# Peptides against a protein of PDB entry 5KEZ: the designs that were tried, part 42

Target 1, 320 residues: chain A of PDB entry 5KEZ
Amino acid sequence: NVAIYNPFRPWWERYQPVSYKLCTRSGNEDEFRNMVTRCNNVGVRIYVDAVINHMCGNAVSAGTSSTCGSYFNPGSRDFPAVPYSGWDFNDGKCKTGSGDIENYNDATQVRDCRLTGLLDLALEKDYVRSKIAEYMNHLIDIGVAGFRLDASKHMWPGDIKAILDKLHNLNSNWFPAGSKPFIYQEVIDLGGEPIKSSDYFGNGRVTEFKYGAKLGTVIRKWNGEKMSYLKNWGEGWGFVPSDRALVFVDNHDNQRGHGAGGASILTFWDARLYKMAVGFMLAHPYGFTRVMSSYRWPRQFQNGNDVNDWVGPPNNNGVI

## One batch from the design tools (peptide; aimed at target 1 Q16 L115)

Design b2_p19_3_s1 (made by RFdiffusion4, then SolubleMPNN; from b2_p19_3, 12 letters changed)
Fold by OpenDDE base, seed 4:
Structure b2_p19_3_s1 (fold): chain B 320 residues (1-320), chain A 19 residues (1-19)
Amino acid sequence: as target 1 above (320 residues)
Amino acid sequence: SWAEEQHNKYVKMLRERYT
């Protein structure tokens, strides 16, 4: 991915890929293989956050300022390490003046235009699908158990399906023969927008952002909410079917105060309430649970927003 | 920086749409 130095190596640089090389702040491919092997050997499975909707930002300077030193040129849409070129992006398909998503009530824009400047891959193309599949298959062959698909709302479900149909079975060294990768898709659906979580049920599980938002409200006792109201927690609260839900109390975005759910989201900063929420989540059978493991950072609030929300995990001069 | 601006846009988008 792009190496960003201003601010200094933010966490979100990871979501601006320039190649599919397994060479990042976290280590190189050999180190990754080693980690996956060691984890699998003790029954810990690895699920990769796969950024396949886009490449890096359109205005990033061309060069080799990337975690693996690969050259890239966003201006010309050149990503030779893949390789991608101008033919592999939705520049011509997106009809907005800016090239970015301008109307999130327009499902076509949401999927065909750039997410805040991130170069949008033409996932309708078999070439692009195949390159992504190759990347994911490489990971599968290494021994990962599945994937979180980043920004799934911004991809057509059918395009995702086409990629998933190209995926190998899981590595038989650790998984039963014929096992398929576990897929969960990041889709923010709190209602009111045209794209629904249900659009993606066919590909795998989806993130249920209503979960953390509503649970936070209840545990905070906002609006007269009571724990007893959780009697019909899950589908009874309008959430997606349990077998399609990946649930969580917080994620990296809303942990920083700017994600889905707003101020209702509980985080480790509110330790007591957070423990209650996580405890409830783990005890309740609804959905596939995800527990957040994060870190403290020097928060600095200005106008209600943390100006240091970019701060990544503890690192050694940018290397984790 | 542009990178920071992009992040800010993303954050703004999330807030406007989901909070």
Scores: peptide ipSAE 0.541, ipTM 0.933, DockQ to the pose 0.902
OpenDDE base, seeds 1, 2, 3, 5: peptide ipSAE 0.031, 0.034, 0.288, 0.026; ipTM 0.722, 0.684, 0.845, 0.659; seed 2 fails the geometry check

Design b2_p19_3_s2 (made by RFdiffusion4, then SolubleMPNN; from b2_p19_3, 11 letters changed)
Fold by OpenDDE base, seed 4:
Structure b2_p19_3_s2 (fold): chain B 320 residues (1-320), chain A 19 residues (1-19)
Amino acid sequence: as target 1 above (320 residues)
Amino acid sequence: SAAEAQYEKYRKALEERYK
């Protein structure tokens, strides 16, 4: 991915890929293989956060400032390490003036235009699908158990399916023969927009952002909410079917006040309430649970926004 | 930076849509 130095190596640089090389702030491919093997050997499975909707931002300077030193040129849509070229992006397909998503009530824009400048891959193309599948299959062959698909809302479900249909079975060294990768898709659906979580049920589980948002209000006793109201927690609260739900109290975005759930989201900053929420989540049978492991950073609020929300985990000069 | 600006736009977009 792009190596960003201003601010200094933010966490979100990981979501601006320039290649599919397993060479990042966390280590090289050999180190990754070693980690996967060690984890699998003790029953800990690895699920990769796969960024396959886009490459890096359109405004990032061309060059070799990347975690593996690969050259890239956002301006010309040139990512030779893949390789991708201008033919592999939705520049001509997106019809907005800016090239970015301008109206989130337009499903076509949401999927065909750039997410805040991030170069949008043409996932309708078999070439692009195959390159992504090759990347994911490489990970599968290493021994990962599945994937979180980043920004799934911004990909057509059919394109995702086409990629998933190209995936190998899981590595039989650790998984039963014929096992399929575990897929969960990041889709922010709090209602009010045309794209629905249900659009993606056919591909795997979907993040249920209503979970953390609603649980936060209950635990905080906002709006007269009571714990007793959780008696029909899950589908009874309008959430997706349990077998399609990936649930969580917070994630890296809303932990920083970004979007879904707003101030209702509970985080480790509110330790007591957070423990209550996480405890409830783990005790309740609804959905597949995800527990957040995060870190403290020096928050500095200006006009209600944390100007240090970019800060990544503890690192050694950018190396995790 | 340009990259930071894009991130801020993303954050803003999320906040505006889901606040």
Scores: peptide ipSAE 0.212, ipTM 0.813, DockQ to the pose 0.824
OpenDDE base, seeds 1, 2, 3, 5: peptide ipSAE 0.025, 0.072, 0.088, 0.160; ipTM 0.648, 0.759, 0.770, 0.796

Design b2_p19_3_s3 (made by RFdiffusion4, then SolubleMPNN; from b2_p19_3, 12 letters changed)
Fold by OpenDDE base, seed 2:
Structure b2_p19_3_s3 (fold): chain B 320 residues (1-320), chain A 19 residues (1-19)
Amino acid sequence: as target 1 above (320 residues)
Amino acid sequence: SAAEEQLKKYRDMLRKRYT
């Protein structure tokens, strides 16, 4: 991914890929392979956050400022480490004036235009699908158990399926022969927009963002909500079917006040309420649960926004 | 800077994705 130094190595640089090389601030490929092996050997499975919707931002300067030193040029859509070129992006397909998503009520814009300047990959192309599949298959062969698909809302479900259909079975050294990767898709569906979580059920599980948003409201006792109302928690609250849901109290985005539910989202900053929410989630049988492990950062609010919401995990001059 | 611009865009992205 791109290496950003101002601010200094923000967490979000990881979501701006310039290659599919397994070389980041977390380590190199050998170290990753070693970690996966050690985890698998004790029954801990690894699921990779796969950024496959886009490459880096169009405004990032060309050069070799990346975690693995690969050259890239956003301006010319040149990513030779893959390789991608201008033919592999949706620039000509997006019909907005800016090239970015301008109207989230237009499903075609949401999927064909750039997500806030992030260069949007032409996932309709077999070449692009194959490059992504090769990346994911490399991880599968290393021994990962599955994937979180980042920004799935911004990809056509059929394109995702086409990629998934190219994937290998899981590594038989640790998984039963014929096992398929576990897939969960980040889809933000709080209602009111044309893209629905159900559009993606065919590809795997989906993130249920209503879960954290509504649970936060209830535990905070906002709007007259009561804990007793959680008796029919799950499908009874209009959530996706349990077997399609991945549930969580918070994630890295909404922990920073950017995401679904806004102020209703419970985080470690409200420790007591957060523990209540996580405890409830783990006790209740609805959905596949995900528990957040995060860190504190020096929040500094200016005009209602945390100017330090970019801060990544604790590190020593960029080394984690 | 380009990085600052990306940060602003990212913040906007997160907000727009949820609202």
Scores: peptide ipSAE 0.138, ipTM 0.773, DockQ to the pose 0.611
OpenDDE base, seeds 1, 3, 4, 5: peptide ipSAE 0.091, 0.052, 0.047, 0.061; ipTM 0.729, 0.719, 0.722, 0.714; seed 4 fails the geometry check

Design b2_p19_3_s4 (made by RFdiffusion4, then SolubleMPNN; from b2_p19_3, 11 letters changed)
Fold by OpenDDE base, seed 4:
Structure b2_p19_3_s4 (fold): chain B 320 residues (1-320), chain A 19 residues (1-19)
Amino acid sequence: as target 1 above (320 residues)
Amino acid sequence: SWATEQLQKYRDMLRKRYQ
């Protein structure tokens, strides 16, 4: 991915890929293989956060300022390490003046235009699908168990399906022969927009962002909410079917106060309430649960926003 | 609506990161 130095190596640089090489702030491919092997050998499975909707931002300077040293040129849509070129992006397909998503009530814009300047891959192309599948298959062959698909809301479900259909079975050294990768898709559906979580049920599980938002309200006793109201928690609260839901109290985005759920989201900053929420989540049978492991950072609020929300995990001069 | 408000905040956050 792009190496960002202003601010200094933010966590979100990981979501600006320039290649599918396994060289990041976390380590190189050999170190990753070693970690996957060690984890699998003790029954801990690895799921990769796969950024396949886009490459880096269009405004990033060309060069080799990337975690694996690969050259890239956003201006010319040149990513030779893949390789991608201008033919592999939706620049000509997006019809907005800016090239970015301008109307989130237009599903076509949401999927065909750039997410805040991030170069939008033409996932309708078999070439692009195949390059992504090759990346994911490499990870599968290493021994990962599945994937979180980043920004799934911004990809056509059929394009995702086409990629998934190209995936190998899981590595038989650790998984039963014929096992398929576990897929969960990041889709923020709180209602009010045309794209629905149900659009993606055919590809795997989806994130249920209403879960953390509503649970936070209940645990905080906001708006007269009571724990007794959780009697029909899950589908009874309008959430997606349990077998399609990936649930969580917080994630890396809304932990910083800007993601889906707003101020109701509970985090480790409110330790007692957070433990109550996590305990309830783990005890309740609804959905597939995800527990956050995070870190403290020097929060600095200005106009209700943390200006240090970019701070990544503890690191040594940018290397984790 | 509540949903609209939350989604707008999320979009604002994304713009802050990538623009």
Scores: peptide ipSAE 0.333, ipTM 0.892, DockQ to the pose 0.076
OpenDDE base, seeds 1, 2, 3, 5: peptide ipSAE 0.080, 0.097, 0.080, 0.270; ipTM 0.773, 0.780, 0.771, 0.869

Design b2_p19_4 (made by RFdiffusion4)
Pose (drawn by RFdiffusion4):
Structure b2_p19_4 (pose): chain A 320 residues (1-320), chain P 19 residues (1-19)
Amino acid sequence: as target 1 above (320 residues)
Amino acid sequence: PASWHGGGSSAPYEFGHEP
């Protein structure tokens, strides 16, 4: 991923890929393989956050400011470490004047245009699908059990299916024969938009962002909500079917208060209420549960938004 | 400035169990 130095090494630089080499501030390929093997050998699985909708920001300076030293040039669309060229991006397919996503009532541009200027991969091309599949198969053979598909709303459900069609079964040393990767797709669907999370049920589960937003408001006793109203918690509140939901109280993104749910999301900063919300979630049968484990940062709210929400993991001059 | 992008994971991977 791009090594971003202003601001200093933000957590979200990891969502701007430069290549598919397994080489990050978290470690190299040897350390990654070692982790996956050790965890599988004690029965704990690894799920990978797959960033496949885009490469890095179109305005990022060319050079080797990357976590492995790989060269890249966003202006010329050259990512030779993969390799990707200008033919591999959606510049000619997007119809907005800016080339970015401008209107979320237009399902097409949400898919084909750049998400906040991030170079949008042409996922309809077999070559691009093959390069992504090669990356995910490398992970599957190492032994990962599934994937979180980042920014799934900005990918066509069919393109995702075409990529998944190319995946190996899970490593037969640890998983039964014919096992398939667990897929959960990040789609923020609070209603009122043309894209529905149900559009993605053919590919795997989806993140149910309504879950934490509603639970936070209820536990905080905001907007007239009471815990007694949770008697019909689940699809009764308009959530996706339980067998398609990945649920959580907060995630790494919206724990910073800017996300789906804003200030209602309970986090470790609200420890007393947070424990209650996590407890309710873990006790209730709805969904497959995901628990957040975080790091502290110097929060500094100005106008209800944290100007330090970009701060990366604890580090000494960028070393985690 | 760099393009901003949110994400729901602090690391490229997560530990967990199967459904």

Design b2_p19_4_s1 (made by RFdiffusion4, then SolubleMPNN; from b2_p19_4, 9 letters changed)
Fold by OpenDDE base, seed 3:
Structure b2_p19_4_s1 (fold): chain B 320 residues (1-320), chain A 19 residues (1-19)
Amino acid sequence: as target 1 above (320 residues)
Amino acid sequence: GPSYYGGISSEPYELGQLP
């Protein structure tokens, strides 16, 4: 991915890929392979956060400032390490003036235009699908158990399916023969927008962002909410079917106080309430649970916003 | 959706009604 130095190596640089090389601030491919093996050998499975909707930001300077030193040129859509070129992006398909998503009530914009400047891959193309599948299959062959598909809301479900149909079975050294990768898709659906979580049920599980948002409201006793109202927690609260839901109290995004859930989201900053919420989540049968492991950073609020929400995990001069 | 230039997009999401 792109190496960002202003601010200094933020967490979100990981979501700006320039190649599919397993060479990042966390380590190289050999180290990753070693970790996966060691984890699998003790029954810990690895699920990769796969960034396949886009490449890096369109305004990032061309060069070799990347975690694996690969050259890239966002301006010309040149990613030779893949390789991708201008033919592999949706620039001509997006009809907005900026090239970015301008209206989230327009499903076509949400899928075909750039997410906050991130170069949008043409996932309708078999070439693009194959390059992504190659990346994911390499990980499967290493021994990962499945994937979080980042920014799934911004991909057409059919394109996702086409990629998934190219995937190998899981590595038989650790998984039963014929096992399929576990897939959960990040879709932010809190209602009010045309894209629905149900659009993605055919591909795997979907993140249920209503879970953390509503649970936070209840635990905080906002709006007169009571714990007793959780009696019909799950589908009774309008959430997706349990067998399609991946649930969590917070994630790396909403932990920083904006968007999907807003201020209701409980985090480790509210330790007591957070423990209550996580405890409830783990005790309740609804959905597939995910627990967040995060870190403290020097929050600095200006005009209601944390200006340090970019801060990544503890590191040694950018190396985790 | 999310913003990868600061974490979270400025696009607002409205929470649904509670039961």
Scores: peptide ipSAE 0.034, ipTM 0.662, DockQ to the pose 0.102
OpenDDE base, seeds 1, 2, 4, 5: peptide ipSAE 0.028, 0.023, 0.022, 0.031; ipTM 0.633, 0.587, 0.605, 0.649

Design b2_p19_4_s2 (made by RFdiffusion4, then SolubleMPNN; from b2_p19_4, 9 letters changed)
Fold by OpenDDE base, seed 2:
Structure b2_p19_4_s2 (fold): chain B 320 residues (1-320), chain A 19 residues (1-19)
Amino acid sequence: as target 1 above (320 residues)
Amino acid sequence: SPSYYGGISSEPYELGQLP
């Protein structure tokens, strides 16, 4: 991914890829392979956050300022380490003046235009699908168990399906023969927009952002909410079917104090309430549960927003 | 939607109504 130095190595640089090389602030491919092997040998499975909707931001300077030193040029859409070129992006398909998503009520813009300037890959192309599948298959062959698909809301479900259809079975050294990768898709659907979580059920599980948002309001006792109302928690609260749901109290995005779920989201900053919410989630049978492991950072609020929400994990001069 | 230039959007999401 791109190496950002202003601010200094923010968490979100990880979501601006310039190659599919397993070479980042977390280590190199050999170290990753070693970690996967050691984890698998004790029954701990690895799921990769796969960034496949886009490459880096269109405004990032060209050069070799990346975690593995690969050259890239956002201006010319040149990513030779893949390789991608201008033919592999949706620039000509997006019809907005800026090239960015301007209206989230337009599903076509949401999927064909750039997410906050991130160069949008043309996932309709078999070439692009194949390059992504090769990346994911390399990970499968190393021994990962599955994937979180980042920014799935911004990809056409059929394009995702086409990629998934190219995937290998899991590595038989650790998984039963014929096992398929576990897939969960990040889709932010709190209602009010045309793209729905149900559009993605055919590909695997989806994130249920209503879970953390609604649980937060109940635990906080907002609007007269009571714990007794959780009697029909899950589908009874309008959530997706349990077998399609990946549930969580918070994630790295909404932990930053705004966005999906807003102020209702519980985090480690509210330790007592957070433990109550996580305990309830783990005790209740609805959905596939995900527990957050995060870190503290020096929050500085200005006009209700944390100006340090960019701060990444604890590191040694940028290396995790 | 989230912004990968400083985290998630500063605009709050509207929560869907319960059934």
Scores: peptide ipSAE 0.038, ipTM 0.661, DockQ to the pose 0.099
OpenDDE base, seeds 1, 3, 4, 5: peptide ipSAE 0.034, 0.035, 0.025, 0.029; ipTM 0.653, 0.667, 0.609, 0.551; seed 3 fails the geometry check

Design b2_p19_4_s3 (made by RFdiffusion4, then SolubleMPNN; from b2_p19_4, 9 letters changed)
Fold by OpenDDE base, seed 3:
Structure b2_p19_4_s3 (fold): chain B 320 residues (1-320), chain A 19 residues (1-19)
Amino acid sequence: as target 1 above (320 residues)
Amino acid sequence: SPSYYGGISSEPYELGQAP
């Protein structure tokens, strides 16, 4: 991915890929392979956060400032380490003046235009699908158990399916023969927008962002909510079917505020309430649970926003 | 700096602003 130095190596640089090479701030491919093996040998499975909707931001300077040293040129859509070129992006398909998503009530725009300037891959192209599948299959062959598909809301479900249909079975060294990768898709559906979580049920599980948002409200006793109201928690609260839901109290994004639950989201900053929420989540049968492991950073609020919400995990000069 | 922030559903949110 792109190496960002202003601010200094933010967490979100990891979501700006310039190649599918497995050398990042966390280590190289050999170290990753070693970790996957060691984890699998003790029954711990690895699920990769796969960034396949886009490449890096369109305004990032061209050069070799990347975690693997690969050259890239966002301006010309040149990613030779893949390789991608201008033919592999949706620039001509997006009809907005800016090239970015401008209206989230336009599903086509949400999927065909750039998310906050991130170069949007043309996932309708078999070439693009194949390059992504190659990346994911390499990980499967290493021994990962599945994937979080980042920014799934911004991909057409059919394009996702086409990629998934190219995937190998899981590595038989650790998984039963014929096992398929576990797929969960990040889709932010809080209602009110045309894109729905149900659009993605056919591909695997989806993130249920209503879970953390509503649970936070209840635990905080906002709006007169009571714990007793959780008697029909899950589908009874309008959430997606349990067998399609991946649930969590917080994630790396909403832990930093803003949308997808806003101030209701409980985090380690509210330790007591957070433990209550996580405990409830783990005890309740609804959905597939995910627990967050995060870190403290020097929060600095200005005009209600943390200007340090970019801060990544503790590191040694950018190396995690 | 353009960045992805999945916490915003209704509109994009630009991160990467230096303090």
Scores: peptide ipSAE 0.028, ipTM 0.668, DockQ to the pose 0.106
OpenDDE base, seeds 1, 2, 4, 5: peptide ipSAE 0.035, 0.038, 0.025, 0.036; ipTM 0.662, 0.644, 0.618, 0.666; seeds 1, 2, 5 fail the geometry check

Design b2_p19_4_s4 (made by RFdiffusion4, then SolubleMPNN; from b2_p19_4, 9 letters changed)
Fold by OpenDDE base, seed 3:
Structure b2_p19_4_s4 (fold): chain B 320 residues (1-320), chain A 19 residues (1-19)
Amino acid sequence: as target 1 above (320 residues)
Amino acid sequence: SPSYYGGLSSEPYELGQLP
């Protein structure tokens, strides 16, 4: 991915890929392979956060400032380490003046335009699908158990399916023969927008962002909410079917106080309430559970926003 | 520098109403 130095190596640089090489601030491919093997050998499975909707931001300077040293040029859409070119992006398909998503009530914009300037891949193209599948299959062959599909809301479900149909079975060294990768798709659906979580049920599980948002409201006792109202928690609260839901109290995005859930989201900053929420989640049968492991950073609120929400995990000069 | 917040819009989402 792009190496960002202003601010200094933020967490979100990881979501700006310039190649599918497994050399990042976390380590190289050999170290990753070693980690996957060691984890699998003790029954711990690895699921990769797969960033396949886009490449890096359109405004990033061209050069070799990347975690693997690969050259890239956002201006010309040149990613030779893949390789991608201008033919592999949705620049011509997006009809907004800026090239970015301008209206989230327009599903076509949400899928075909750039997410906050991130170069949007043309996932309708078999070439693009194949390059992504090759990346994911390499990970599967290493021994990962599945994937979080980042920014799934911004991909057409059919394009996702086409990629998934190209995937190998899981590595038989650790998984039963014929096992398929576990897929969960990041889709932010809090209602009010045309894109629905149900659009993605055919591809695997989806994130249920209503879970953390509503649970936070209840545990905080906001709006007169009571714990007793959780009697019909899950589908009774309008959440997606349990067998399609991946649930969590917080994630790295909404932990930072904006987007899906807002101020209702419970985090480690609210230690007591957070433990209550996580405990409830783990005890309740609804959905497939995910527990967040995060870190403290020097929060600095200005005009209601944390100006340090970019801060990544504890690191050694950017390396974790 | 361009930032990314996991597919979030630039504006905060509003919570849908419970059924």
Scores: peptide ipSAE 0.033, ipTM 0.667, DockQ to the pose 0.124
OpenDDE base, seeds 1, 2, 4, 5: peptide ipSAE 0.033, 0.027, 0.025, 0.036; ipTM 0.647, 0.608, 0.602, 0.665; seed 5 fails the geometry check

Design b2_p19_5 (made by RFdiffusion4)
Pose (drawn by RFdiffusion4):
Structure b2_p19_5 (pose): chain A 320 residues (1-320), chain P 19 residues (1-19)
Amino acid sequence: as target 1 above (320 residues)
Amino acid sequence: STFSQNLNNYWKAMFDSVY
């Protein structure tokens, strides 16, 4: 991923890929393989955050400011370490004047245009699908059990299916024959938009962002909500079917207060109420549960938004 | 405005300041 130095090494630089080499601030390929093997050998599975909608920002300076020193040039769309060229992006397919996503009532541009200027991969091309599949198969053979598909709303459900069609079964040393990767797709669907999370049920589960937003408001006793109203918690509140939901109280993104739910999301900063919300979630049968494990940062709210929400993991001059 | 539009604007403004 791009090594971003202003601001200093933000957590979200990891969502701007430069190549598919397993080489990050978290470690190299040997350390990654070692982790996956050791965890599988004690029965704990690894799920990978797959950033496949885009490469890095179109305005990022060319050079080798990358976590493995790989060269890249966003202006010329040259990512030779993969390799990707200008033919591999959606510049000619997007219809907005800016080339970015401008209107979320237009389902097409949400898919074909650049998300906040991030270079949008042409996922309809077999070559691009093959390069992504090669990356995910490398991970599957190492032994990962599934994937979080980042920014799934900005990918066509069919393109995702075409990529998943190319995946190996899970490593037969640890998983039964014919086992398939666990897929959960990150789609923020609070209603009122043309894209529905149900559009993605053919590919795997989806993140249910309504879950934590509603639970936070209820536990905080905001907007007239009471815990007694949780008697019919689940699809009774308009959530996706339980067998398609990945649920959580907060995630790495919306724990910073700017996300789906804003200030209602309970986090470790609100430890007393947070424990209660996590407890309710873990006790209730709805969904497959994910628990957040975080790091502290110097929060500094100005106008209800944290100007330090970009701060990366604890580090000594960028070394985690 | 839609939720996603607002969120996009939020991120776009940050990235425009970074890049």

